# Peptides against a protein of PDB entry 6A30, part 54

Target 1, 150 residues: chain A of PDB entry 6A30
Amino acid sequence: AQDADNVLQPIMDLLDSNLTLFAKICEKTVLKRVLKELWKLVMNTMERTIVLPPLTDQTMIGTLLRKHGKGLEKGRVKLPSHSDGTQMIFNAAKELGQLSKLKDHMVREEAKSLTPKQCAVVELALDTIKQYFHAGGVGLKKTFLEKSPD

## One batch from the design tools (peptide; made by RFdiffusion4, then SolubleMPNN)

Design b2_p16_7_s3 (from b2_p16_7, 7 letters changed)
Fold by OpenDDE base, seed 4:
Structure b2_p16_7_s3 (fold): chain B 150 residues (1-150), chain A 16 residues (1-16)
Amino acid sequence: as target 1 above (150 residues)
Amino acid sequence: KEIEELVQKLKEQLLS
């Protein structure tokens, strides 16, 4: 549990920050689309985080998420006026896009087979994230979440 | 309202 929490915490912090922003600026349909993209991003990030670096680099994920999240300085997000919301969506999408580009910089080290312990942590982390995105039925559909790469 | 509910539920899941 604690190991899973340690792996998830940086991702969850990023998600909370982004969801808070998106809830303010997005229409429901747009928000759902953003959530789907976030889900994909999270899944891809987890896959790489868990498969590529040994659990030791919590610092790198935190640093990568923090480096990409540092652009989301807790500057007093003045509730952007409706016009600024679109720009913030674009900026957030750009940041998310940069996180997807992190794909290119993560050296394909040979995906060493996860140890049984690492697999258990991944499974727990995945379940937690699925529950988070489902949000008791008001979030993403279970069917969509189950189609995500394990 | 639905968006606010979503955010609230997501936060609840985060804190659980």
Scores: peptide ipSAE 0.029, ipTM 0.542, DockQ to the pose 0.073
Fold by OpenDDE base, seed 3:
Structure b2_p16_7_s3 (fold): chain B 150 residues (1-150), chain A 16 residues (1-16)
Amino acid sequence: as target 1 above (150 residues)
Amino acid sequence: KEIEELVQKLKEQLLS
């Protein structure tokens, strides 16, 4: 449990910061689309973090996520005008697109068989993340979360 | 209202 919490905490902190902003600036339909892309990103990041020992450093995930998140100064975000909100969504989508390209450049180290301990951490982490993104039924649909490749 | 509820539930999950 503690190991899973330690792996997830940086991701959860990032999600809390960004989702609060997205909820304010996005329409419901746009927000759902953003949540789906964030789900994919989190799943891919988690897989790589657990499977690739060199990326287990919270600093690397935090740096990858912070390099993409640095645009969110905690300043009193004046509700960006509709134009500013669109630009922020575009920038966020562009950043997510760049993360997908990073997938091609990260050397597929051979899928090393996860140790039993790593498997248990992954299972616990997946359940926690699924619960988080479902958010009591107001978030992503369970069917979408279950169809995502584990 | 639904967005506010989502944000609240997500926060509750983070704090649990």
Scores: peptide ipSAE 0.030, ipTM 0.574, DockQ to the pose 0.070
Fold by OpenDDE base, seed 1:
Structure b2_p16_7_s3 (fold): chain B 150 residues (1-150), chain A 16 residues (1-16)
Amino acid sequence: as target 1 above (150 residues)
Amino acid sequence: KEIEELVQKLKEQLLS
């Protein structure tokens, strides 16, 4: 539903930017590991976003994510020489690290009971994200995605 | 090639 898309779009934009970069610089095995960590991060972020703020605070998370994502100008990322690749990984890791810090600032407010409508949106959002990470079977295994605590 | 395919499929999911 449109509501789920609105919630997911900032996360998806971030994932697209990061995964595009990682796909260019990482071997398949490394990429899979990165995807697993990103999955965990996304799931944790979503859990907190759903449990903590009313839908109105999505703009703040989106704005925070967008402010940090603006530093990756679509500059012609020439595959940098070995030294530049390391720096790109470092920068990407730093950005991911900032997402983890966002985790620390999300104070566990009391789990507000989701309305049935909100639950349906969350379920749809989770399914969409699972499909995204599965990527038609070339991404993460369904069994891995389903083991995430709901 | 497999990574590129993954990225492409991920993009397709993002745009769907």
Scores: peptide ipSAE 0.036, ipTM 0.557, DockQ to the pose 0.075
Fold by OpenDDE base, seed 2:
Structure b2_p16_7_s3 (fold): chain B 150 residues (1-150), chain A 16 residues (1-16)
Amino acid sequence: as target 1 above (150 residues)
Amino acid sequence: KEIEELVQKLKEQLLS
C-alpha cells in the first residue's frame, strides 16, 4: 500500500491540479474526453513505470511535473472567459502531449519480470487509479476502465 | 454542478 501510494502520489497531484482546472473551464462532455485521454496517459505511464526501474521514474515524473508546474503562475484565479478556457485547454493538452513524449526517451529495457511484490504494488495502484477515474460513477464508466489493457 | 461533484470525489479519493 505505502509503496503504491508513493508511486501514485505525483501522478495524483498532477491529475488533481489538471482536473480542477478542467472542471472550471470544460463542459461535462469535454471533461469526459479529457478524462479518457488522462486515463490513457496514466495507463501508458504506469505500464512504462513498471518496465523501468522504480527509482528513475519517480525522479523523471517528478522532474517533468515540476518543470510543467512552474508555468502555473500565481495569477489571480479570474474565472477564465470562454476564450481563455480554450487557450488553457490547449496548454494543458500540450503539457499532456509532452508527457506522451516521455515515451520516446524511455529506453525499452527488456521487460524484467516484476517481482511478486512489484506485481502486487502495480495491481493495487491500478485499482486505485480505476477507482479514482470512476469517481463513484460520475467519472469514467467502469466498463471502459476494465477494457483497458492491464 | 456534475463536474464539480466529480472533481470533489476525485479529491476525496486522493486524500483517502
Scores: peptide ipSAE 0.027, ipTM 0.548, DockQ to the pose 0.075

Design b2_p16_7_s4 (from b2_p16_7, 9 letters changed)
Fold by OpenDDE base, seed 2:
Structure b2_p16_7_s4 (fold): chain B 150 residues (1-150), chain A 16 residues (1-16)
Amino acid sequence: as target 1 above (150 residues)
Amino acid sequence: SEIEELFEKLKQELLS
């Protein structure tokens, strides 16, 4: 449980900030497409974070996420004017792109079979992420999440 | 249309 939380917390913090914004400014169909791409990214990032030595990845993800999280000033949720929404989407896209770049720096150690402990962490993390992306029925469908090859 | 363009940029950044 604690190991799963350590892996997920940086990802969840980024997702919570960006998805809240996307939910406000995007149409439902656009939001679903964003969520599908984020799902793939999260699955790939999670796999790499668990397979790679735990200590170096948490600090790198945490440092990358902390550097960009400061720019979301607790500005008064003035509904950003339509123009402000565009800039916010662009900034969110840039932040998510940096997560993708972190993926490239993660040296794929040879596909060593996950240890039983790593498997348990992956299973718990997957369940948590599936629940998050389902978001009580307003997010991605459970059927999609269960059948995803990622 | 503007949102769609931003979406394509987001996809490109996520896939890079």
Scores: peptide ipSAE 0.020, ipTM 0.567, DockQ to the pose 0.163
Fold by OpenDDE base, seed 3:
Structure b2_p16_7_s4 (fold): chain B 150 residues (1-150), chain A 16 residues (1-16)
Amino acid sequence: as target 1 above (150 residues)
Amino acid sequence: SEIEELFEKLKQELLS
C-alpha cells in the first residue's frame, strides 16, 4: 500500500492541480478527450515508475518528462494563440497523447520483468488510479478503464 | 515540465 502511494502521489498531485479547473470550464465531451489522453499518459508514467528505478519524487518525474520531451519537438502540436477553447484543448490532448506513446515505447525498450512486489504495487496502483479517473461516474467510464490497452 | 506548460497555456486561453 505505501509503495503504491509513493508511486501515485506525484502523478495525483499533477492531476489534481489541473483537472479541477478543467472540470469547471470544459464542455463534457472535450473534457473526456483530455481525460482519455491523460489516462494514457498516467498509465505509461506509472508503469515506468514501477518497472524502472523508482521515481517517487515529483521533481524526478518532472525531470524525466523534460528529458524525454525533447524528442517530441518535431511532432509537437503548438497551441494556436487564437483558436477557440475546444480546439486548443484538443491540441493539448493530442500532444499529451504523443508523450504517452513515447513513454510506452521507452518502457517496452527497457523491458524488465516485474518482481512479485512490483506486481502487487502495480495492481494496487491500477485500482486506485481507475477509481480516481472514474470520479464517481463524472469522469471516465469503468468500461473504458478496464479495456484500455495502456 | 512540458505537460505543465501545456496546461498553463490551456488555462490561460480558456480563461481569457
Scores: peptide ipSAE 0.021, ipTM 0.531, DockQ to the pose 0.134
Fold by OpenDDE base, seed 4:
Structure b2_p16_7_s4 (fold): chain B 150 residues (1-150), chain A 16 residues (1-16)
Amino acid sequence: as target 1 above (150 residues)
Amino acid sequence: SEIEELFEKLKQELLS
């Protein structure tokens, strides 16, 4: 559990900040599309974080994610003016894009079979993320989350 | 349309 939390927390912090903004600014349909892309990103990032780097690199990832996420105030950002909102979305997109780039910098270690510990972490993390993205029915459909190839 | 544009930008950033 703690290992899963350590892996997820940086991602979740970033997502929470961004999704709060997106939920306020985006139309429902657009928001769903954004969520789908974020889902893919998170799943891919999680896989790499758990599977590829040894636990030592998780701290680096967490630090990198935190460094990037620090610019996104967790706070219920007052709905900035439409102009400010646009800029914030752009900034948020940039931050998320950096996460994607971080993925590319992760050393493609040979696809090793997951250890039982890694499997447990992945399973727990996956459930947590699914619940988050479902958001009590406001977010993504369960069927989508379950059928995601990621 | 503005939101759609923002989404596309976001998508590009996520895919980059």
Scores: peptide ipSAE 0.021, ipTM 0.579, DockQ to the pose 0.174
Fold by OpenDDE base, seed 5:
Structure b2_p16_7_s4 (fold): chain B 150 residues (1-150), chain A 16 residues (1-16)
Amino acid sequence: as target 1 above (150 residues)
Amino acid sequence: SEIEELFEKLKQELLS
């Protein structure tokens, strides 16, 4: 459980920060598309974080996520003018893009088979993420979450 | 349309 939390927490912090904004700004159809892309990113990031040696990669992801998460100042959500919302989405996109680039810096160690412990962590993490993205039925459909490449 | 453009930018950043 703790290991899964350590893997998920940086991702969840990023998602919580950005999805709240997207839910307010985006129409339902656009939001669903955004969620699908975020799902792919999360799956890819999680796979690398768990399969690759945990210590160095978690620190890098956590550091990158923390550096970018601080920029969303607690400012009173004045409904950002349409312009402010655009800039916030652009900044969020840039942050997510940097996460993708960090993925490329993660040393591909040889695809060693996951240990039973790592498998258990992955399973727990996947269940948590699926529940999050499903969001009580307002998010992604369960069928999509189950059929997406893990 | 503006939101769609922003979404496409987001996709490009995610895929880069």
Scores: peptide ipSAE 0.021, ipTM 0.582, DockQ to the pose 0.165

Design b2_p16_8_s2 (from b2_p16_8, 9 letters changed)
Fold by OpenDDE base, seed 2:
Structure b2_p16_8_s2 (fold): chain B 150 residues (1-150), chain A 16 residues (1-16)
Amino acid sequence: as target 1 above (150 residues)
Amino acid sequence: EEERLQEVLELILKLS
């Protein structure tokens, strides 16, 4: 219980502040749509935080950036001619494509199965978040929260 | 309604 509360507190603080504002400015139909998008954002953020420990992404990105950062010798950046912009975009797209493949590889290797304790904390956290978004029937429908693919 | 939704989504994006 206490571990789940500690994990949820930052999310709840963010949600409470934003939902109070949204409840004042949004009509019911708009508010429901906002809540759905916020639900997706929360689920995606939790997935990234829990499944992809931030340390591995920062260290891998940091190591990748450090490997590429050594090539920025202070060489007189002759403004590369107009053709180099397209090549930079292509290289950036290629790097993004490699990052996507790296993401697929990392999802495969670092599926470090959450410990049973971590699973129990996540389950409790999810139930609490579902109750919060349901808000006694004023918020999202239970069926949406239960069947959400996110 | 759509305009209000867009405004709120932009606010969420600014906070993220």
Scores: peptide ipSAE 0.015, ipTM 0.501, DockQ to the pose 0.177
Fold by OpenDDE base, seed 5:
Structure b2_p16_8_s2 (fold): chain B 150 residues (1-150), chain A 16 residues (1-16)
Amino acid sequence: as target 1 above (150 residues)
Amino acid sequence: EEERLQEVLELILKLS
């Protein structure tokens, strides 16, 4: 409980500050839209941070994709001879194989199942966030919160 | 906002 509160407090402070501002300046219909977008943002960020491997790997993949994407613009496609095509396929397969090994390493890191303690903290955190976004019935509907990808 | 949320979520992972 205390650990969950310590984790949630910065989120709650951020949300309270922003929601108080939005409640003052936004019409009720606009406020509901803002709440829905904030909910999606919170859920997506939680999913990415807890379930998906840290952004460092996406930056690596993005940098790898960006490095490969820049290489394609310069070459006038001289159709490489049949031998060059096989070597390109082999190199592409080797790169894909390295990507698959990286993916397997990422999957091995993804297979870091949250410890039962971490799961319990996350569940408690999610319940608290759901209660917060429900806001005693003036916020988001319980059915929306329960059907959203947690 | 996303950066602050990310920071908080990283704190979750560190505290557990």
Scores: peptide ipSAE 0.016, ipTM 0.511, DockQ to the pose 0.057
Fold by OpenDDE base, seed 3:
Structure b2_p16_8_s2 (fold): chain B 150 residues (1-150), chain A 16 residues (1-16)
Amino acid sequence: as target 1 above (150 residues)
Amino acid sequence: EEERLQEVLELILKLS
């Protein structure tokens, strides 16, 4: 319970602030559309946060660059001849291809099955969010929340 | 998130 609350708190703080404003300003039809888009946003954010370890583009690239960056001593890069440029692009493309495979392997391996505890926290969090978006029947329909592919 | 928030705001403005 406490762990679920800690995970939900940042999302709920954002939603409470914005939805209170939208409920006052928007007509019912507009509000329903806003709620549907916010639902998609929340589900996508949760999926990215929980299922995709935050590939913070900066830290994974930073850690990969930091591991390879120790070897670039100040060697006077002689301008490689025109033939070396194509080979460098080919090698860079090959390394990028290996990085994509490594990313696919890491995404497959880092699809670490949530521990049973983590699964229970996520389920509780999802139920809480569904209840919030249902808003006692004035929000989104239960059938939409349950059948949403998001 | 900011881009999607902007999209939602633009949708609100179009529907108002």
Scores: peptide ipSAE 0.016, ipTM 0.522, DockQ to the pose 0.138
Fold by OpenDDE base, seed 4:
Structure b2_p16_8_s2 (fold): chain B 150 residues (1-150), chain A 16 residues (1-16)
Amino acid sequence: as target 1 above (150 residues)
Amino acid sequence: EEERLQEVLELILKLS
């Protein structure tokens, strides 16, 4: 349990930051749609990273992401005004959209079978992520999270 | 963001 929490903490921190912003700016209907797309993205990324062998080119993905990360200067996180929120949503959606394009460059190497221990950690991680996306009932419905084919 | 997700998933694989 603690190991899964430690592993998921960086993801949860990222999601918390983005979802807190979206919850403030988006209407409930828009937020739910964003959450559904984010859920699909997380699930697809988990499937690829866990089931697919680690891409030997850790260096290339790290280098590609470092090249795009140079543009985020330490600008004062002024809470964007309502107009800036739309631009931030657009930028976040654009970043998420770029993540979907990264999908095409991930060479499908042969899926390795997970060990029983790896399966147990993944199951625990999935339960934690489901609970996070449910967010005490303000997020996605449990039935959606449980029946998701992803 | 994807890099962090990937790092986390790699950490899951290493801890397992």
Scores: peptide ipSAE 0.016, ipTM 0.485, DockQ to the pose 0.046

Design b2_p16_8_s3 (from b2_p16_8, 10 letters changed)
Fold by OpenDDE base, seed 4:
Structure b2_p16_8_s3 (fold): chain B 150 residues (1-150), chain A 16 residues (1-16)
Amino acid sequence: as target 1 above (150 residues)
Amino acid sequence: DKERLEEVLKLILELN
């Protein structure tokens, strides 16, 4: 459980920051689409985060996510005026796009078989993320989360 | 952390 939390925490911090931004800027329909894309991104990132670094390199994942997330300063996101929202979405999308590039950099390491411990961490992490994105029924539909290829 | 994220998602959906 603690290992799963340690793996998820950087992802959750990134998601929290991005979702807070999207919540302020996006219409409901756009937000749902963003959530779907974030779900895919998180699933892909989680798989890589658990599979690629040996569990010992939690520091590197945190550093990589933090280096790419450092642009999201914990700054009190002043409610951007309506005009700044589009640029903020673009910047957030660009940051998320950089996470997809991080994917390409990480894929080059040989897909080692997950240890039983890593499998347990992945399963717990997956359940936690599904619950997060479902958000008590307010977020993504359970059927979408279960049918996601990610 | 889960509860916090659920709250954020609820807030997002309530605002839209």
Scores: peptide ipSAE 0.018, ipTM 0.535, DockQ to the pose 0.058; fails the geometry check
Fold by OpenDDE base, seed 2:
Structure b2_p16_8_s3 (fold): chain B 150 residues (1-150), chain A 16 residues (1-16)
Amino acid sequence: as target 1 above (150 residues)
Amino acid sequence: DKERLEEVLKLILELN
Protein backbone atom coordinates (compact mmCIF):
# COMPACT_ATOMS: atom_id res chain seq x y z
CA ALA B 1 0.00 0.00 0.00
CA GLN B 2 2.70 2.51 0.92
CA ASP B 3 4.67 1.66 -2.21
CA ALA B 4 1.58 2.23 -4.34
CA ASP B 5 1.02 5.59 -2.66
CA ASN B 6 4.62 6.59 -3.31
CA VAL B 7 4.25 5.71 -6.99
CA LEU B 8 0.92 7.49 -7.30
CA GLN B 9 1.76 10.65 -5.36
CA PRO B 10 3.66 12.43 -8.18
CA ILE B 11 0.94 11.50 -10.69
CA MET B 12 -1.77 12.62 -8.29
CA ASP B 13 -0.06 15.97 -7.73
CA LEU B 14 0.18 16.56 -11.45
CA LEU B 15 -3.40 15.47 -12.05
CA ASP B 16 -4.69 17.67 -9.23
CA SER B 17 -2.92 20.71 -10.62
CA ASN B 18 -3.96 20.16 -14.22
CA LEU B 19 -7.51 19.03 -13.51
CA THR B 20 -8.12 22.04 -11.27
CA LEU B 21 -7.12 24.23 -14.18
CA PHE B 22 -9.24 22.30 -16.67
CA ALA B 23 -12.21 22.39 -14.33
CA LYS B 24 -12.13 26.17 -14.36
CA ILE B 25 -11.72 26.54 -18.10
CA CYS B 26 -13.43 23.62 -19.79
CA GLU B 27 -17.07 22.72 -20.25
CA LYS B 28 -18.17 19.39 -18.80
CA THR B 29 -18.05 17.62 -22.17
CA VAL B 30 -14.57 18.92 -22.91
CA LEU B 31 -13.46 18.00 -19.40
CA LYS B 32 -14.64 14.43 -19.91
CA ARG B 33 -12.60 14.24 -23.09
CA VAL B 34 -9.57 15.62 -21.26
CA LEU B 35 -10.11 13.06 -18.50
CA LYS B 36 -10.13 10.26 -21.08
CA GLU B 37 -6.85 11.47 -22.53
CA LEU B 38 -5.39 11.88 -19.05
CA TRP B 39 -6.49 8.34 -18.24
CA LYS B 40 -4.61 7.03 -21.26
CA LEU B 41 -1.59 9.11 -20.36
CA VAL B 42 -1.59 7.96 -16.73
CA MET B 43 -1.99 4.33 -17.74
CA ASN B 44 0.85 4.60 -20.23
CA THR B 45 3.03 6.41 -17.69
CA MET B 46 2.33 3.78 -15.05
CA GLU B 47 3.08 0.97 -17.46
CA ARG B 48 6.44 2.52 -18.20
CA THR B 49 7.19 3.48 -14.60
CA ILE B 50 6.60 -0.04 -13.36
CA VAL B 51 8.56 -1.73 -16.13
CA LEU B 52 11.57 0.46 -15.36
CA PRO B 53 13.57 -0.01 -12.14
CA PRO B 54 11.26 1.36 -9.41
CA LEU B 55 13.80 3.67 -7.70
CA THR B 56 15.09 5.64 -10.67
CA ASP B 57 11.71 6.20 -12.26
CA GLN B 58 9.94 7.34 -9.11
CA THR B 59 12.60 9.98 -8.67
CA MET B 60 12.51 11.02 -12.31
CA ILE B 61 8.72 11.13 -12.47
CA GLY B 62 8.60 12.93 -9.15
CA THR B 63 11.22 15.40 -10.33
CA LEU B 64 9.58 15.91 -13.72
CA LEU B 65 6.12 16.23 -12.24
CA ARG B 66 7.45 18.56 -9.54
CA LYS B 67 9.39 20.60 -12.08
CA HIS B 68 6.33 21.00 -14.27
CA GLY B 69 3.97 21.47 -11.32
CA LYS B 70 6.06 24.42 -10.09
CA GLY B 71 5.28 26.20 -13.34
CA LEU B 72 1.69 26.42 -12.19
CA GLU B 73 2.36 29.26 -9.81
CA LYS B 74 -0.24 29.35 -7.08
CA GLY B 75 -1.15 32.57 -8.80
CA ARG B 76 -4.09 34.27 -7.17
CA VAL B 77 -7.16 33.01 -9.03
CA LYS B 78 -7.71 36.01 -11.15
CA LEU B 79 -10.55 34.69 -13.23
CA PRO B 80 -8.71 34.57 -16.52
CA SER B 81 -10.48 36.62 -19.15
CA HIS B 82 -11.81 34.48 -22.04
CA SER B 83 -8.51 35.00 -23.91
CA ASP B 84 -6.41 33.78 -20.98
CA GLY B 85 -8.36 30.52 -20.81
CA THR B 86 -7.13 29.39 -24.23
CA GLN B 87 -3.53 30.09 -23.30
CA MET B 88 -3.93 28.20 -20.03
CA ILE B 89 -5.40 25.22 -21.88
CA PHE B 90 -2.47 25.37 -24.27
CA ASN B 91 0.01 25.50 -21.40
CA ALA B 92 -1.71 22.63 -19.59
CA ALA B 93 -1.80 20.63 -22.83
CA LYS B 94 1.89 21.37 -23.30
CA GLU B 95 2.63 20.10 -19.80
CA LEU B 96 0.64 16.95 -20.50
CA GLY B 97 2.52 16.65 -23.78
CA GLN B 98 5.76 16.68 -21.84
CA LEU B 99 4.48 13.68 -19.91
CA SER B 100 4.06 11.95 -23.26
CA LYS B 101 7.68 12.79 -24.03
CA LEU B 102 8.65 11.19 -20.75
CA LYS B 103 6.97 8.17 -22.29
CA ASP B 104 9.42 8.34 -25.19
CA HIS B 105 12.47 8.53 -22.93
CA MET B 106 11.31 5.56 -20.94
CA VAL B 107 12.69 2.97 -23.30
CA ARG B 108 10.35 0.04 -23.17
CA GLU B 109 12.89 -2.27 -21.77
CA GLU B 110 11.51 -5.73 -22.39
CA ALA B 111 8.68 -6.17 -19.92
CA LYS B 112 10.74 -7.86 -17.28
CA SER B 113 8.13 -9.92 -15.53
CA LEU B 114 7.13 -7.74 -12.62
CA THR B 115 7.93 -9.43 -9.36
CA PRO B 116 4.80 -10.60 -7.53
CA LYS B 117 5.27 -7.63 -5.18
CA GLN B 118 5.46 -5.19 -8.08
CA CYS B 119 2.35 -6.76 -9.62
CA ALA B 120 0.46 -6.29 -6.36
CA VAL B 121 1.56 -2.64 -6.19
CA VAL B 122 0.48 -2.11 -9.81
CA GLU B 123 -2.91 -3.70 -9.22
CA LEU B 124 -3.50 -1.55 -6.17
CA ALA B 125 -2.34 1.54 -8.03
CA LEU B 126 -4.63 0.73 -10.98
CA ASP B 127 -7.61 0.29 -8.70
CA THR B 128 -6.85 3.59 -7.00
CA ILE B 129 -6.51 5.40 -10.32
CA LYS B 130 -9.73 3.84 -11.65
CA GLN B 131 -11.55 5.03 -8.55
CA TYR B 132 -9.99 8.46 -8.94
CA PHE B 133 -11.07 8.83 -12.56
CA HIS B 134 -14.53 7.49 -11.74
CA ALA B 135 -14.82 10.07 -8.93
CA GLY B 136 -17.98 8.58 -7.44
CA GLY B 137 -19.73 8.61 -10.80
CA VAL B 138 -19.04 12.22 -11.79
CA GLY B 139 -15.88 11.31 -13.71
CA LEU B 140 -15.34 8.60 -16.28
CA LYS B 141 -17.76 5.69 -16.42
CA LYS B 142 -16.60 2.60 -14.58
CA THR B 143 -17.35 0.53 -17.68
CA PHE B 144 -15.00 2.69 -19.72
CA LEU B 145 -12.20 2.36 -17.17
CA GLU B 146 -12.59 -1.42 -16.97
CA LYS B 147 -12.81 -1.98 -20.72
CA SER B 148 -10.09 0.46 -21.63
CA PRO B 149 -7.28 -1.32 -23.49
CA ASP B 150 -4.84 0.85 -21.69
CA ASP A 1 -4.24 11.58 -1.28
CA LYS A 2 -6.86 9.37 -2.93
CA GLU A 3 -9.64 11.15 -1.09
CA ARG A 4 -8.18 14.50 -2.05
CA LEU A 5 -8.01 13.49 -5.68
CA GLU A 6 -11.61 12.26 -5.60
CA GLU A 7 -12.65 15.55 -4.03
CA VAL A 8 -10.79 17.50 -6.67
CA LEU A 9 -12.40 15.44 -9.44
CA LYS A 10 -15.81 15.83 -7.85
CA LEU A 11 -15.28 19.56 -7.52
CA ILE A 12 -14.13 19.77 -11.12
CA LEU A 13 -17.12 17.81 -12.35
CA GLU A 14 -19.61 19.59 -10.12
CA LEU A 15 -18.34 23.05 -11.02
CA ASN A 16 -18.80 22.36 -14.72
Scores: peptide ipSAE 0.017, ipTM 0.542, DockQ to the pose 0.059; fails the geometry check
Fold by OpenDDE base, seed 1:
Structure b2_p16_8_s3 (fold): chain B 150 residues (1-150), chain A 16 residues (1-16)
Amino acid sequence: as target 1 above (150 residues)
Amino acid sequence: DKERLEEVLKLILELN
């Protein structure tokens, strides 16, 4: 459980920051589409993060993600002007794009079979993320999250 | 962390 939380925490911190921004800027229909894409990205990133690095490398990924996340000081989220909103979306997309690049760097290591411990961590992490994206029924549909091939 | 995330998502959905 603690290992799953340690793996998820950097991802959740990034998601919390970006989702808060998207929630303020996006219409409900756009937000749902963004959530679906984020779900796919998180599933892909989590699979790679748990499968490829031994638990020791989690600290490095967490530190890299935290170094980029610390720049969001609790500045008063001024409602971005239309121009500022686009730039913030672009910056958020760029940060999410860096997660995709992390994906490309990890593909080079031979996919070691998940140990039973890693499988248990992945299952717990998946359940936590599913609950997060479902958000008590206001987020993504439970059926979508459960039937996702990702 | 889960409860906090649900609260954030609820807040997001209530604000929209």
Scores: peptide ipSAE 0.018, ipTM 0.527, DockQ to the pose 0.056; fails the geometry check
Fold by OpenDDE base, seed 5:
Structure b2_p16_8_s3 (fold): chain B 150 residues (1-150), chain A 16 residues (1-16)
Amino acid sequence: as target 1 above (150 residues)
Amino acid sequence: DKERLEEVLKLILELN
């Protein structure tokens, strides 16, 4: 359980920051699309974090994810004028784009087979993330979360 | 942290 929490914490911090922003600026249809893309990003990040690098590289990913999450300074969310909302969307999209590039930098390590302990941590982490994205039925549908190719 | 994230997602989806 503690190992799963340690793996999830950087991802959860990123998701909290981005989802809070998107909640404020996006309509429901746009938000659903953003949630689907975030789901793909999270699944791909977990695959790389747990399947590809040894546990020591999690601190590097966590540091990179945390560095990108800190760029959302506590700017007093003035109710964004329409111009401020567009800039916030652009900045959030840029941050998500940088996370996708971070994906490309992590590809270089050989996929090692997961130990049984690592598999158990991944399964627990996946269940936690699925529950998070489902959000008691208000988030993504369970059928989408279970049938996603990611 | 999980509970907080569920609350945030609920708030997001209720507000939209």
Scores: peptide ipSAE 0.017, ipTM 0.532, DockQ to the pose 0.058; fails the geometry check

Design b2_p16_8_s4 (from b2_p16_8, 10 letters changed)
Fold by OpenDDE base, seed 4:
Structure b2_p16_8_s4 (fold): chain B 150 residues (1-150), chain A 16 residues (1-16)
Amino acid sequence: as target 1 above (150 residues)
Amino acid sequence: EKERLEEVLKKILELN
């Protein structure tokens, strides 16, 4: 549990920051689409984050997510005027897109088989993220969440 | 913390 929380915390911080932004600037239909893309990104990031670094590099995940997330300074996001919303979405999408490019740097190490402990952490992390994105039925549908690799 | 994030997401999605 504690190890899963340590892995998830940087992702959750990123999600909270981005979702708060998107909620303010996006229409409901757009927001749902953003959630779907974020889900895919999170799943891909988790898969890479758990498979590629040995669990010992919690510092690298935190540093990578913090280096890419530090662009979202806790700056008092003044409610952007309607015109600024599109640019903010684009910038946020670009930042999220850079997280997808992190793949190219991490793919170089042979995917070692996960230890039983790592598998348990992944399972717990995945369940937690599924519940988060489902949000009691307000978020993504369970059927959509189950399309992601378990 | 998990519950808190779920609640935040739920509130966000309910407001839109």
Scores: peptide ipSAE 0.057, ipTM 0.606, DockQ to the pose 0.055
Fold by OpenDDE base, seed 1:
Structure b2_p16_8_s4 (fold): chain B 150 residues (1-150), chain A 16 residues (1-16)
Amino acid sequence: as target 1 above (150 residues)
Amino acid sequence: EKERLEEVLKKILELN
């Protein structure tokens, strides 16, 4: 449990920050679409993070997320006017897209088979994230979350 | 912590 929480905490902090912003600027239908894209991003990021040895990469992802998170603190989020909201979504999507491009630079180190302990941590982490995104039925549909490749 | 995060998301989604 604690190991899963340690893996999830940086992702959850990022999600909470972004979702809070999106909740303020997006309608419910747009927010659901954003949640689907965030879900895909989280799944792809977790897949890569778990395949990489736990010790070195928690620091890199934590440092990358912390470097990008520190950039957000200085922005007095003036509620952007309707025009600025689109630009903020575009910039946030661009930043998230750059995180997606981190895929291309991560050399496919041979996927070392996860140890049974790592598998258990991953399963617990996935269940936690699924429950988070489902949000008691107000978030993403359970059927959508279950179709994600295990 | 898990339950807290779910509650945060529920609140965020209920705001819309």
Scores: peptide ipSAE 0.061, ipTM 0.610, DockQ to the pose 0.054
Fold by OpenDDE base, seed 5:
Structure b2_p16_8_s4 (fold): chain B 150 residues (1-150), chain A 16 residues (1-16)
Amino acid sequence: as target 1 above (150 residues)
Amino acid sequence: EKERLEEVLKKILELN
């Protein structure tokens, strides 16, 4: 449990920050699309963290999240006027589009066999993330989360 | 922390 929490904490912090930002600037339909792309990103990040050799899981997640989060300058997001909101949505969509392209370049490294402990941590992490993205029914549909090829 | 984030997500998605 504690190991899963330590692995998830950087992802949860990123999700909290991004969703808070996107909720302020995006319409519901756009927000749902952003959630789907974030779901894919999280799944890909977990796959990389689990399959890639023992760089401390925290450092790899932190580095991957830092590389993708470098566009989130901790700058005081002044709630932009309506014109600035459109530009932020465009920038966010451009960043998400770059993440989608990164997925196509993700060579599936051969899945290393996980230890039983690592499998248990992954299962707990996946359940936690699915529950988070479902958000009691207001988030993504369970059918989408379960049937995602990611 | 998980419950907090789920609550935050619910609030965010309910406001939109």
Scores: peptide ipSAE 0.049, ipTM 0.603, DockQ to the pose 0.053
Fold by OpenDDE base, seed 2:
Formats: C-alpha cells, sequence, structure tokens
Structure b2_p16_8_s4 (fold): chain B 150 residues (1-150), chain A 16 residues (1-16)
C-alpha cells in the first residue's frame, strides 16, 4: 500500500494541478475528453515506469512531474477573458505533450518480469487510478477504464 | 490520499 502511494503521489499531484486548470477553462464534455487523454497518458506512463527499475524512475518521474508542475505558477489567476482559455488549454496540452515525450525517453528496456511484489503494487496502483478517474460516476465510465487497452 | 483525490476530481467535475 505505501509503495503504491509513493508511486502514485507525483502523478496524482500533476493530475490534480492540471484538472483544476482544465475545470476552470473547459466545459464538462471537453473535460471528459481531456480525462480520457490523461487516462491514456497515465496508463502509458505507468506502464513504462513499472517496466523500468523502480528506484531511479520514481525520483525521475517525481522530479519531472514536479518540474513540469512548477510551470503552473500559482499566478493570481485573474479569470482570463475567453481568449486566454484557448492559450491555457494549449499550454496545458503542451505540458501533457512533454509528459508524452518523457514516454519516448523512457526506452522500454526489456520487459524485466515484475517481481510478484511489484505486480501487486502495480495492481493496487491501477485500481486506485481507475477509482480516481471514475470519481463515483462523474468521471470516466467503469467500462471504459476496464476495457482500456492501456 | 485516494479518497482525497477522488473528492478533488468529483468537485472539479461537478463544478463544471
Amino acid sequence: as target 1 above (150 residues)
Amino acid sequence: EKERLEEVLKKILELN
């Protein structure tokens, strides 16, 4: 449990920051689409993180997620006029795109068979993230989360 | 931490 929380915390902090921004600038239907893309990104990032040796990557992901999250200066969000919303979406999409590029730098080293302990941590982490993205039914559908090929 | 994040996501999605 604690190991899963340690793995998830950096991802969750990033998701919270980005979702808070998206909630302010996107309609609910757009936000759901963003959530689907975030889900894919998180799943892909986790897949790569788990395949990589656990110790070095947690620190790198935490540092990278924190470095990218620091670009979200708590600037006194003057509610930007309608024109600024598009630029914020673009900037947030660019940050998400940088996370996708992190995916490209995480060379899938040979799928080292996860130890049984690592598998258990991953399963717990996946269940946690699925519950998070479902958000009691206001988020993504369970059927989407369960059938996701990611 | 799970519960907090679910609550945050619920709030975000409900307010929008």
Scores: peptide ipSAE 0.054, ipTM 0.610, DockQ to the pose 0.056

